# Peptides against a protein of PDB entry 6KZJ: the designs that were tried, part 36

Target 1, 71 residues: chain A of PDB entry 6KZJ
Amino acid sequence: SPDLLSEVSEMKQDLIKMTAILTTDVSDKAGSIKVKELVKAAEEEPGEPFEIVERVKEDLEKVNEILRSGT

## One batch from the design tools (peptide; made by RFdiffusion4, then SolubleMPNN)

Design b2_p19_6_s2 (from b2_p19_6 with S1M K6L V8I)
Fold by OpenDDE base, seed 2:
Structure b2_p19_6_s2 (fold): chain B 71 residues (1-71), chain A 19 residues (1-19)
Amino acid sequence: as target 1 above (71 residues)
Amino acid sequence: MDIPLLSIEEAVKAFKEAL
């Protein structure tokens, strides 16, 4: 339904915001480490908050595609 | 590997509850 697509899209947007917060917060705590380097490090470490958010983001994209296609 | 929709929905729900 269009309502489910809207809900999934909102959840995806929230995860994008969380990703930005996680990268910023980690950068602030890590001192001189650049956000891009922290993102890369988090992508290489399974189970780090950034990677978890990215996995859920990918799952939301898959759900959105299924709901949009009607398949 | 295809992830069943229900498994993704449950994972998203669990993630939202953990936030």
Scores: peptide ipSAE 0.052, ipTM 0.591, DockQ to the pose 0.062
Fold by OpenDDE base, seed 4:
Structure b2_p19_6_s2 (fold): chain B 71 residues (1-71), chain A 19 residues (1-19)
Amino acid sequence: as target 1 above (71 residues)
Amino acid sequence: MDIPLLSIEEAVKAFKEAL
């Protein structure tokens, strides 16, 4: 249904925003973190926030595709 | 772009709590 597609799309957008926070190029300054360090940490530690976001994002994309194909 | 670490940590925490 259109409403369910809208809900899934909103959830996907929230995950995209979280991914952007975790992947946005940032400077290593006092009180800041570099995205390359976050990516490295996520690669070293499966289940860290970046990888969780990416997995859930992928699942929501799959759900969205299923919903679109069913209409 | 510079993102404050505390803001990232808080955002990640909130996301984990919402999962």
Scores: peptide ipSAE 0.043, ipTM 0.549, DockQ to the pose 0.111
Fold by OpenDDE base, seed 1:
Structure b2_p19_6_s2 (fold): chain B 71 residues (1-71), chain A 19 residues (1-19)
Amino acid sequence: as target 1 above (71 residues)
Amino acid sequence: MDIPLLSIEEAVKAFKEAL
């Protein structure tokens, strides 16, 4: 249905934003990130929603490892 | 729209809890 497709599309967009936040160099901008730029960069290779979720999980695991190791 | 860097840690935490 068009409603289900819209809901899946919105979920995909949210996952793309999170992936972009985890993969971007935050050093170039003191204090804020441009949402439009992050979304555009991540939309070049969005993949399927499942592939995006797996990528975000891997990035969260890397962040957790850095925090746990103190490096 | 800009996302404040100070809010990213809280956003990542909330996302991890929602997975």
Scores: peptide ipSAE 0.061, ipTM 0.549, DockQ to the pose 0.161
Fold by OpenDDE base, seed 3:
Structure b2_p19_6_s2 (fold): chain B 71 residues (1-71), chain A 19 residues (1-19)
Amino acid sequence: as target 1 above (71 residues)
Amino acid sequence: MDIPLLSIEEAVKAFKEAL
């Protein structure tokens, strides 16, 4: 159904945005991130929703490793 | 616009809980 395809497309866009946030070099000194830069990064991110979820999961695991190592 | 870092941290937390 066209409605289901629209819902999947919206979900894909949200996951791409989250991946863009996680892949951005966020300095501990940065109080904010530029939305326009994240949107641009999200437009360049290819993949099906499953592949995007796996990238976000991997990025979360990397963040957890950084927190554990103190680097 | 800019997103405050604390808002991003909360968004990441919410996203992780939704997975």
Scores: peptide ipSAE 0.066, ipTM 0.551, DockQ to the pose 0.151

Design b2_p19_6_s3 (from b2_p19_6, 6 letters changed)
Fold by OpenDDE base, seed 2:
Structure b2_p19_6_s3 (fold): chain B 71 residues (1-71), chain A 19 residues (1-19)
Amino acid sequence: as target 1 above (71 residues)
Amino acid sequence: MDIPLLSIKEAVEAFKKAL
């Protein structure tokens, strides 16, 4: 289904974005992220790693739904 | 709770290679 290819492509793009943010921020920030700061950052700054993880999670759920439905 | 950034990066890179 074209829907499956679209969801996988979106998920891959989200992973690339996450990698880019992590590679830039790891050099300037502490080697660990506090969960509370991640949640706050996701609310205040769209595209922070936490929000990207949630998008990837949603994409994986959609992929699973497509596979189960046979579309 | 603290999440190691390097561990997240490594997981993302591994998953990206599998796609």
Scores: peptide ipSAE 0.063, ipTM 0.570, DockQ to the pose 0.138
Fold by OpenDDE base, seed 4:
Structure b2_p19_6_s3 (fold): chain B 71 residues (1-71), chain A 19 residues (1-19)
Amino acid sequence: as target 1 above (71 residues)
Amino acid sequence: MDIPLLSIKEAVEAFKKAL
C-alpha cells in the first residue's frame, strides 16, 4: 500500500529527528534522564525526544494496522 | 525510573538501520 510506505517514511524521519536531539541537545555529561523529567521536558518543548518517541509509536501502530488489514 | 540516554540512542540507531 502507498499508505504503508508513507507511514514508514514518516517514522524514519521522526527517528532521524530524535537522533539529532539526543546527539546535539543532550550534554555528553547526561548519562541518564528521569522519566518524570523527560515527560516534563516534552510538555514544555514540542519536539523533545519523548514526544518524538510518541510519534514513532503512533507510526508503528499505523504500520501494524496496515499490515493487519492487508490494505 | 532513570533511562540511560546512550541505550535510547543506540536503540534508535538500530531501528533506523532496519528501516
Scores: peptide ipSAE 0.062, ipTM 0.561, DockQ to the pose 0.133
Fold by OpenDDE base, seed 3:
Structure b2_p19_6_s3 (fold): chain B 71 residues (1-71), chain A 19 residues (1-19)
Amino acid sequence: as target 1 above (71 residues)
Amino acid sequence: MDIPLLSIKEAVEAFKKAL
């Protein structure tokens, strides 16, 4: 169904955006990040939805470790 | 447009809770 393909495409784009956010070096010294940079990072993100989900999972684990360790 | 880091942090925490 073309509708199902559109929904999968939208989901893929959302996952790419999340990965771009999580991979960004968010230093406590920075107050904000540029949306344009995240969009560019999302457009350059290679891979199928499965690979993107695995990257997001890894990034979330890294965030959790940083929060737990205080580093 | 710029996104505040605090808003990103809150969005990440909300996403973690939804997983």
Scores: peptide ipSAE 0.064, ipTM 0.552, DockQ to the pose 0.176
Fold by OpenDDE base, seed 1:
Structure b2_p19_6_s3 (fold): chain B 71 residues (1-71), chain A 19 residues (1-19)
Amino acid sequence: as target 1 above (71 residues)
Amino acid sequence: MDIPLLSIKEAVEAFKKAL
């Protein structure tokens, strides 16, 4: 389905953005972050890795539903 | 719990290459 290809392409773009943010954060901060700090960072700064992961999860759920429906 | 950002980056890049 064209819808499946669109959702997969969107998810890929989100992964690219996540990679870019992770590479910048690793350069400016310690190579490790606390889970609670990651959650707070996602709330304070739009587009932080945690927020992108949640978007990717949503896209994966959409892809799964498309595959199950046979569209 | 601490999350290694490099490990997450590597996982994302691996998945990105598979798409």
Scores: peptide ipSAE 0.065, ipTM 0.569, DockQ to the pose 0.134

Design b2_p19_6_s4 (from b2_p19_6, 5 letters changed)
Fold by OpenDDE base, seed 1:
Structure b2_p19_6_s4 (fold): chain B 71 residues (1-71), chain A 19 residues (1-19)
Amino acid sequence: as target 1 above (71 residues)
Amino acid sequence: MDIPLLSIEEAVKAYREAL
């Protein structure tokens, strides 16, 4: 179904963007991230949707540890 | 367009809590 394919494609793109946000090199002095850099990262081939989800989960765990430790 | 880093951190927290 075209509706299902569109929904899956949008979900994949959202996961890619989240991974890009979590993996971007942000300086402690950086107050913002450029959206255009996230778009470029989203155009890269990140692998299959399942692998993207697993990478996002790992990145979320890392971010959680950073936020909890205050580091 | 730039996204504030603090807003991204709060979005990540909300996403983690929703998982």
Scores: peptide ipSAE 0.032, ipTM 0.494, DockQ to the pose 0.173
Fold by OpenDDE base, seed 2:
Structure b2_p19_6_s4 (fold): chain B 71 residues (1-71), chain A 19 residues (1-19)
Amino acid sequence: as target 1 above (71 residues)
Amino acid sequence: MDIPLLSIEEAVKAYREAL
């Protein structure tokens, strides 16, 4: 449905924003993402939060394409 | 903006399980 497509598109946009945050210098707090450490860890080991976000972003792109194309 | 790591991990897990 158009509503479902809009929802998926919004989720994709949110993940793009999260990816941008994970690559920028942000303040760290207890229980929060340590951006600098995550960037370094993502380069060494797949499956770190940055890589997870990228995979989910890719999945959302695939879902969006299916919904948009109808196939 | 600070993002709680556990919240992200749980959200990603839930999303992947729903696909």
Scores: peptide ipSAE 0.028, ipTM 0.492, DockQ to the pose 0.136
Fold by OpenDDE base, seed 4:
Order: C-alpha cells, then sequence, then structure tokens
Structure b2_p19_6_s4 (fold): chain B 71 residues (1-71), chain A 19 residues (1-19)
C-alpha cells in the first residue's frame, strides 16, 4: 500500500541517520557532532534497507564495545 | 546544529540495556 511504502521510506531515513551518527569519527575532545556532517555521511553511504540495517547493527556493536571497554 | 556526543553515548547505552 502507499502507506506502507511511506512508512518503509521513513524507516530507511531514520536508519541512515543512525548509521551516519555511529560512523562518524568521535573523539574525546569533541563534545558534539555537526548535523551537517551527519547528513553528508548519510548521503555518501546510501544503501538498500537490508544493508543499512546491517551497518547500523554493526556500528551499534562497535560503539557498545568501545563504551564497555573504554578503548 | 550540533548533537551532543554524550547524548549519543547515552542513547547507545539505553539501547544496550533494553536488549
Amino acid sequence: as target 1 above (71 residues)
Amino acid sequence: MDIPLLSIEEAVKAYREAL
């Protein structure tokens, strides 16, 4: 349905944003991440929904490991 | 506009704790 396609499109956009946040080079010296940089990262790393989900899952795992280990 | 890094870290932490 058109409603389902719109919902999937919105979900894809949200996943792209999350991936962009998680793929940014974070530094202990940086207190914040620029939104424009996240948008740029999202634009340069487009993908199919499955690929985006897998990247988000992988990035979440990496961030979780960094936060847990302190490295 | 900037997103606080600590807010991102806390969001990831909350996600992990919710699993």
Scores: peptide ipSAE 0.033, ipTM 0.478, DockQ to the pose 0.194
Fold by OpenDDE base, seed 5:
Structure b2_p19_6_s4 (fold): chain B 71 residues (1-71), chain A 19 residues (1-19)
Amino acid sequence: as target 1 above (71 residues)
Amino acid sequence: MDIPLLSIEEAVKAYREAL
């Protein structure tokens, strides 16, 4: 249904945004992340929704380790 | 739209502490 397709599209967009935020080098961007630029870059090679989820999962693991270690 | 990095880090920290 068109409603289901819209929901899936929204989920995909949210996952792309999360991946873009988590993949950026925190050393390159002092203090803020340009979401628009990162989303555009991620949309050029996002992969399928499942692949995006797996990337986000991996990125969250990396961020968790950085925040837990304090470095 | 720009997102403050510190806000993201604090959100992730809060989520981890809540688990």
Scores: peptide ipSAE 0.032, ipTM 0.473, DockQ to the pose 0.202

Design b2_p19_7_s1 (from b2_p19_7, 8 letters changed)
Fold by OpenDDE base, seed 4:
Structure b2_p19_7_s1 (fold): chain B 71 residues (1-71), chain A 19 residues (1-19)
Amino acid sequence: as target 1 above (71 residues)
Amino acid sequence: SLKEELAVVRYLLDLILSL
């Protein structure tokens, strides 16, 4: 459904932000434009990294429910 | 589509777990 698609899209965005935060150490060494772009996006995100992680924990539970229900 | 978005989510999870 449209609501489920929107929810998953939001989860994806949060996961991208988490990935950027977790890969900051390797991004300084990697010449990947994509990684650098993601890192900058994460740095501009309001709130501390911990707050983003907590939102992702909630998102992962929602994903689990989607997979468990099959819908 | 939902299937495509879920595939991206799975990819990102795998990436995070690989760190």
Scores: peptide ipSAE 0.156, ipTM 0.757, DockQ to the pose 0.153
Fold by OpenDDE base, seed 1:
Structure b2_p19_7_s1 (fold): chain B 71 residues (1-71), chain A 19 residues (1-19)
Amino acid sequence: as target 1 above (71 residues)
Amino acid sequence: SLKEELAVVRYLLDLILSL
């Protein structure tokens, strides 16, 4: 559904942000990702990484739910 | 598509786990 697509897209964005935080490489490896910009945004606010982690935990549960239900 | 987005999500999870 469109709602599920939007949810997954949000999850993807959270994971991209987490990846940027966890990597030391600021070079763009994918055309859709500005790694250096995401790193700067994450480092600008000390609380941002923790907020992202919490969102990712929720995202993982959602992924699991999708896999279990198929929807 | 949803299928493509889920593929990206799985890729990112694998990437994170590889760190």
Scores: peptide ipSAE 0.149, ipTM 0.750, DockQ to the pose 0.152
Fold by OpenDDE base, seed 3:
Structure b2_p19_7_s1 (fold): chain B 71 residues (1-71), chain A 19 residues (1-19)
Amino acid sequence: as target 1 above (71 residues)
Amino acid sequence: SLKEELAVVRYLLDLILSL
């Protein structure tokens, strides 16, 4: 559904931000990834890394539900 | 598409887990 697609897109953005925090040596193999932009966004506030991690934990549960339900 | 976006998510997860 469009709602699920939007949710997955948001999850992807969170994961890119995590990747940017953890490493700057990543290539734009996914085509839509703007690593430099997301690095800046993720490092603007000191609390952002923790908040991103918590959202990714929730995202992983959502991915698990998608895989289990087939939706 | 959802399939394409999920493929990107999987790639990013694998990348993160490789660090």
Scores: peptide ipSAE 0.152, ipTM 0.749, DockQ to the pose 0.154
Fold by OpenDDE base, seed 2:
Structure b2_p19_7_s1 (fold): chain B 71 residues (1-71), chain A 19 residues (1-19)
Amino acid sequence: as target 1 above (71 residues)
Amino acid sequence: SLKEELAVVRYLLDLILSL
């Protein structure tokens, strides 16, 4: 559904923020994904690292629910 | 698509876990 797509998109943005904090040397090893371009496009206020981690924990639970339900 | 976005999420998780 559109709501589920929006949730996954938000998860992706949080993960991009974590990646930017943890490394500045991201490589597009997966040929179909342009991570470097996504990182540049997602340039924004990172906030406090702890806050991002807590949001990612919530995101991971949501991902687990999606995978479990198959929706 | 949802499938494509999930693929990106999975890739980023793998990347982060590899650090």
Scores: peptide ipSAE 0.163, ipTM 0.759, DockQ to the pose 0.184

Design b2_p19_7_s2 (from b2_p19_7, 7 letters changed)
Fold by OpenDDE base, seed 3:
Structure b2_p19_7_s2 (fold): chain B 71 residues (1-71), chain A 19 residues (1-19)
Amino acid sequence: as target 1 above (71 residues)
Amino acid sequence: SLKEELAEVLYLLKLNLQL
């Protein structure tokens, strides 16, 4: 349904942004301005990783709700 | 690390949603 597709799309977008942040190896290049810049750029628009995780959790619950209700 | 483990979990979820 349109509602399900919309919620899944939002979840995917949030997960992509989280993945971009977390797959960046900060440990090996902690002092690199380029690494910090990439992390900052990924965090700026959607918010901090914690906030994104919370949105993903909400998205998951909504998807489950739609699947159970059949709407 | 915990950060890398979380990244792997999110990657798996992303992969699942792309199916």
Scores: peptide ipSAE 0.058, ipTM 0.564, DockQ to the pose 0.087
Fold by OpenDDE base, seed 5:
Structure b2_p19_7_s2 (fold): chain B 71 residues (1-71), chain A 19 residues (1-19)
Amino acid sequence: as target 1 above (71 residues)
Amino acid sequence: SLKEELAEVLYLLKLNLQL
């Protein structure tokens, strides 16, 4: 459904932001990972890691509910 | 597709768990 696709896309974006934060904290050498794209995503919508995690949790719950309900 | 997007999300989740 379009709702599921939207929620998955939102969750993906939030996970990208988390990945950017964690990756830059470790190294900018991520091989095939597009670090510059991840960093840009984080810069466009900066947020504290905890806040991003909470958004991911919310996104997961929404996805789970959509899958469970069949919507 | 939805399947591909979900696979990417799961990959990113796995990646974050490994960091």
Scores: peptide ipSAE 0.055, ipTM 0.568, DockQ to the pose 0.189
Fold by OpenDDE base, seed 2:
Structure b2_p19_7_s2 (fold): chain B 71 residues (1-71), chain A 19 residues (1-19)
Amino acid sequence: as target 1 above (71 residues)
Amino acid sequence: SLKEELAEVLYLLKLNLQL
């Protein structure tokens, strides 16, 4: 479903932003994280960590709705 | 630390969504 793929892509982007915020002042010891690449991909979009978490939650809800409806 | 652990979880979740 194109709607599902769109919501998953949005979720990925929000996760990248959260990861960048959390890893900017930490080492690359968190799994296979490459901090420099993640920060670059985040594009420095405005929004505090709490706001990004709320967007991720919204993304999850949208994905769940699509999965339940079969759309 | 909690911050590092959370970063790892988010990274793993990201990888899962890339499959």
Scores: peptide ipSAE 0.058, ipTM 0.562, DockQ to the pose 0.097
Fold by OpenDDE base, seed 4:
Structure b2_p19_7_s2 (fold): chain B 71 residues (1-71), chain A 19 residues (1-19)
Amino acid sequence: as target 1 above (71 residues)
Amino acid sequence: SLKEELAEVLYLLKLNLQL
């Protein structure tokens, strides 16, 4: 549904931001992760890591509700 | 580390959502 796609898209963006924050100091070991690219994406809408995590949790719950309700 | 493991999981989730 359009609602599901919208929530997934939002969650995707939030996950990109969260990944950028967590990988900035582990870039030496995370060879497969394009840290510099993720950092640029995170700078578009900066936020506290906790706030981003909460948004991801909310997105996941919304996705789950959509799947359960069939909406 | 836990932080590195979490970063890897989030990276994998990102990839899946881009498919």
Scores: peptide ipSAE 0.060, ipTM 0.565, DockQ to the pose 0.094

Design b2_p19_7_s3 (from b2_p19_7, 6 letters changed)
Fold by OpenDDE base, seed 4:
Structure b2_p19_7_s3 (fold): chain B 71 residues (1-71), chain A 19 residues (1-19)
Amino acid sequence: as target 1 above (71 residues)
Amino acid sequence: SLKEALAEVRYLLELNLSL
């Protein structure tokens, strides 16, 4: 569904924004989420629903690690 | 499947929003 894909894409974009806020004062360390890479990944949408969702899932898992550990 | 992947994303989203 085009509407579903748009919704997922918007969710990913929101996640990137949230991640940028959470990591603005965090130094780049091993295991830290790379905001630039997330932005690039968002711009390079594969167009396949499953692939898009999997990338969003990976992004959320990375954010979750930061929120749980602080790093 | 796509359905399962979406469910996992929703779960992760809700989890992160609750922290």
Scores: peptide ipSAE 0.294, ipTM 0.856, DockQ to the pose 0.081
Fold by OpenDDE base, seed 1:
Structure b2_p19_7_s3 (fold): chain B 71 residues (1-71), chain A 19 residues (1-19)
Amino acid sequence: as target 1 above (71 residues)
Amino acid sequence: SLKEALAEVRYLLELNLSL
């Protein structure tokens, strides 16, 4: 389903954001990516990073189930 | 761990996006 693919793509983008935040020194402002914007976005997400990841995992498992079941 | 959880998510993403 194109709608489901769009949802998965959004989750991928969220994952990329989280990864960037977790792997980048937040104190590094010079030459580093606009970490402040990513951090701000992450702060707006509900829950701690691990909780967010677990939620995304659950969502993807659900998507997979729907696609495989056809229902 | 967070690292392992991220790996699982990435795997699921790749799996579903390949369908």
Scores: peptide ipSAE 0.274, ipTM 0.847, DockQ to the pose 0.098
Fold by OpenDDE base, seed 2:
Structure b2_p19_7_s3 (fold): chain B 71 residues (1-71), chain A 19 residues (1-19)
Amino acid sequence: as target 1 above (71 residues)
Amino acid sequence: SLKEALAEVRYLLELNLSL
């Protein structure tokens, strides 16, 4: 399903955003509008990074099953 | 752990790209 592929891509992008926040010193760039927007997006994302990763993992498993089976 | 979960996701991504 193209809907599942789109969902996976969105979740991957959210994971990248969370990773960027966690790997950078947020305090140094807290005054940046772009950084503030990313922080808000991360705070609004359902679940902590681990939960996001687990959801992405589950979706990728489903995608791979579809691709392997051709259904 | 988060580290292990990320490793699994990376594996799945690479597997997906290989299909």
Scores: peptide ipSAE 0.259, ipTM 0.846, DockQ to the pose 0.063
Fold by OpenDDE base, seed 5:
Structure b2_p19_7_s3 (fold): chain B 71 residues (1-71), chain A 19 residues (1-19)
Amino acid sequence: as target 1 above (71 residues)
Amino acid sequence: SLKEALAEVRYLLELNLSL
């Protein structure tokens, strides 16, 4: 539904903002979150809610790993 | 399914916010 897509899109945007804060003073290495890539994905994904949610899930898993390890 | 995927996303959000 349109409401579901809007909700997922908002969650994605919030994740991008959080990621930007977390990565400002850290090295961009392999396995790290790429903010630019997340923004690009958010622009291209609308229309496939399951795919959007799966990508958001993967991004959150990466955020969690960074927060746990500090790297 | 979409429902389970959304539940996992919500769980991960809550987990990250707890750190």
Scores: peptide ipSAE 0.297, ipTM 0.858, DockQ to the pose 0.083; fails the geometry check

Design b2_p19_7_s4 (from b2_p19_7, 7 letters changed)
Fold by OpenDDE base, seed 5:
Structure b2_p19_7_s4 (fold): chain B 71 residues (1-71), chain A 19 residues (1-19)
Amino acid sequence: as target 1 above (71 residues)
Amino acid sequence: SLKEALAEVLYLLKHILSL
């Protein structure tokens, strides 16, 4: 369904952000400009990365409900 | 906490992929 695709798309983007933040600890150099920007944004925003994780959790709950309902 | 939130995300991922 279009709702499933939109929720998965949003989740995918958030998961990419999470991955970038979590992997920078083992990366001495920024792998990409985008990753570096995300890390800086997360460091300057007190809620990050916690807020991103909470959004991903909510997205996953929505995806699970869509999969369970079949629509 | 962040640790607990990550654990919940991992649980949900496992659940969705396995069912």
Scores: peptide ipSAE 0.160, ipTM 0.778, DockQ to the pose 0.070
Fold by OpenDDE base, seed 4:
Structure b2_p19_7_s4 (fold): chain B 71 residues (1-71), chain A 19 residues (1-19)
Amino acid sequence: as target 1 above (71 residues)
Amino acid sequence: SLKEALAEVLYLLKHILSL
């Protein structure tokens, strides 16, 4: 359904952000300006990774509800 | 905590992929 696709897309975007934050410390210099911005944002705001995870969790809950309800 | 929240996300991912 359109709602499922939208929720998955939102989740994917957040997961990409999370992955960038979590992997840059073990990767050899991201080289991507966007990744650098995300890492810097996470360093400046220690709560940001948690906030991203919470958003992903919410997205997953929505996806699960869609799958369960069929809507 | 971050650890707990991440664990919940991973659980949900696993659950959804198992459906």
Scores: peptide ipSAE 0.163, ipTM 0.779, DockQ to the pose 0.071
Fold by OpenDDE base, seed 1:
Structure b2_p19_7_s4 (fold): chain B 71 residues (1-71), chain A 19 residues (1-19)
Amino acid sequence: as target 1 above (71 residues)
Amino acid sequence: SLKEALAEVLYLLKHILSL
């Protein structure tokens, strides 16, 4: 369903953000301003990766509910 | 914690992929 596709797409976006935060070099040698923004966010707010994971979890729960309900 | 949250995400992924 379009709802399922939307939730999966949102989850993918969150996973990409999380991966960038966790794997990118935290040095000022970041390759792009966007990557630098993510690194800065992680440095200024160490809880940000956790918040992203929680959003991913919520997305997965929504996907699971859609699968169970058939909607 | 982050570790626990990741474990929960992995559980959900495994569950969904098994359906």
Scores: peptide ipSAE 0.163, ipTM 0.781, DockQ to the pose 0.065
Fold by OpenDDE base, seed 3:
Structure b2_p19_7_s4 (fold): chain B 71 residues (1-71), chain A 19 residues (1-19)
Amino acid sequence: as target 1 above (71 residues)
Amino acid sequence: SLKEALAEVLYLLKHILSL
């Protein structure tokens, strides 16, 4: 539904913002995640709900790499 | 810390998307 699509889109936006905080943290740095690339992806057409979820899961994987590496 | 708090939120988000 349109409401579900909007909710998933909001979740992705929140994840991107949180990823930016983790990536730019002044603490230990690691990984090659590009926040600007994630922002660009968010500006693209949302697409189908499944495609949005898959992109969010990819973002979660990248965030998990940051957390696992200690960044 | 802020990082630990964010990790907890992301953990919950991951589970929500997994449903």
Scores: peptide ipSAE 0.098, ipTM 0.663, DockQ to the pose 0.050; fails the geometry check

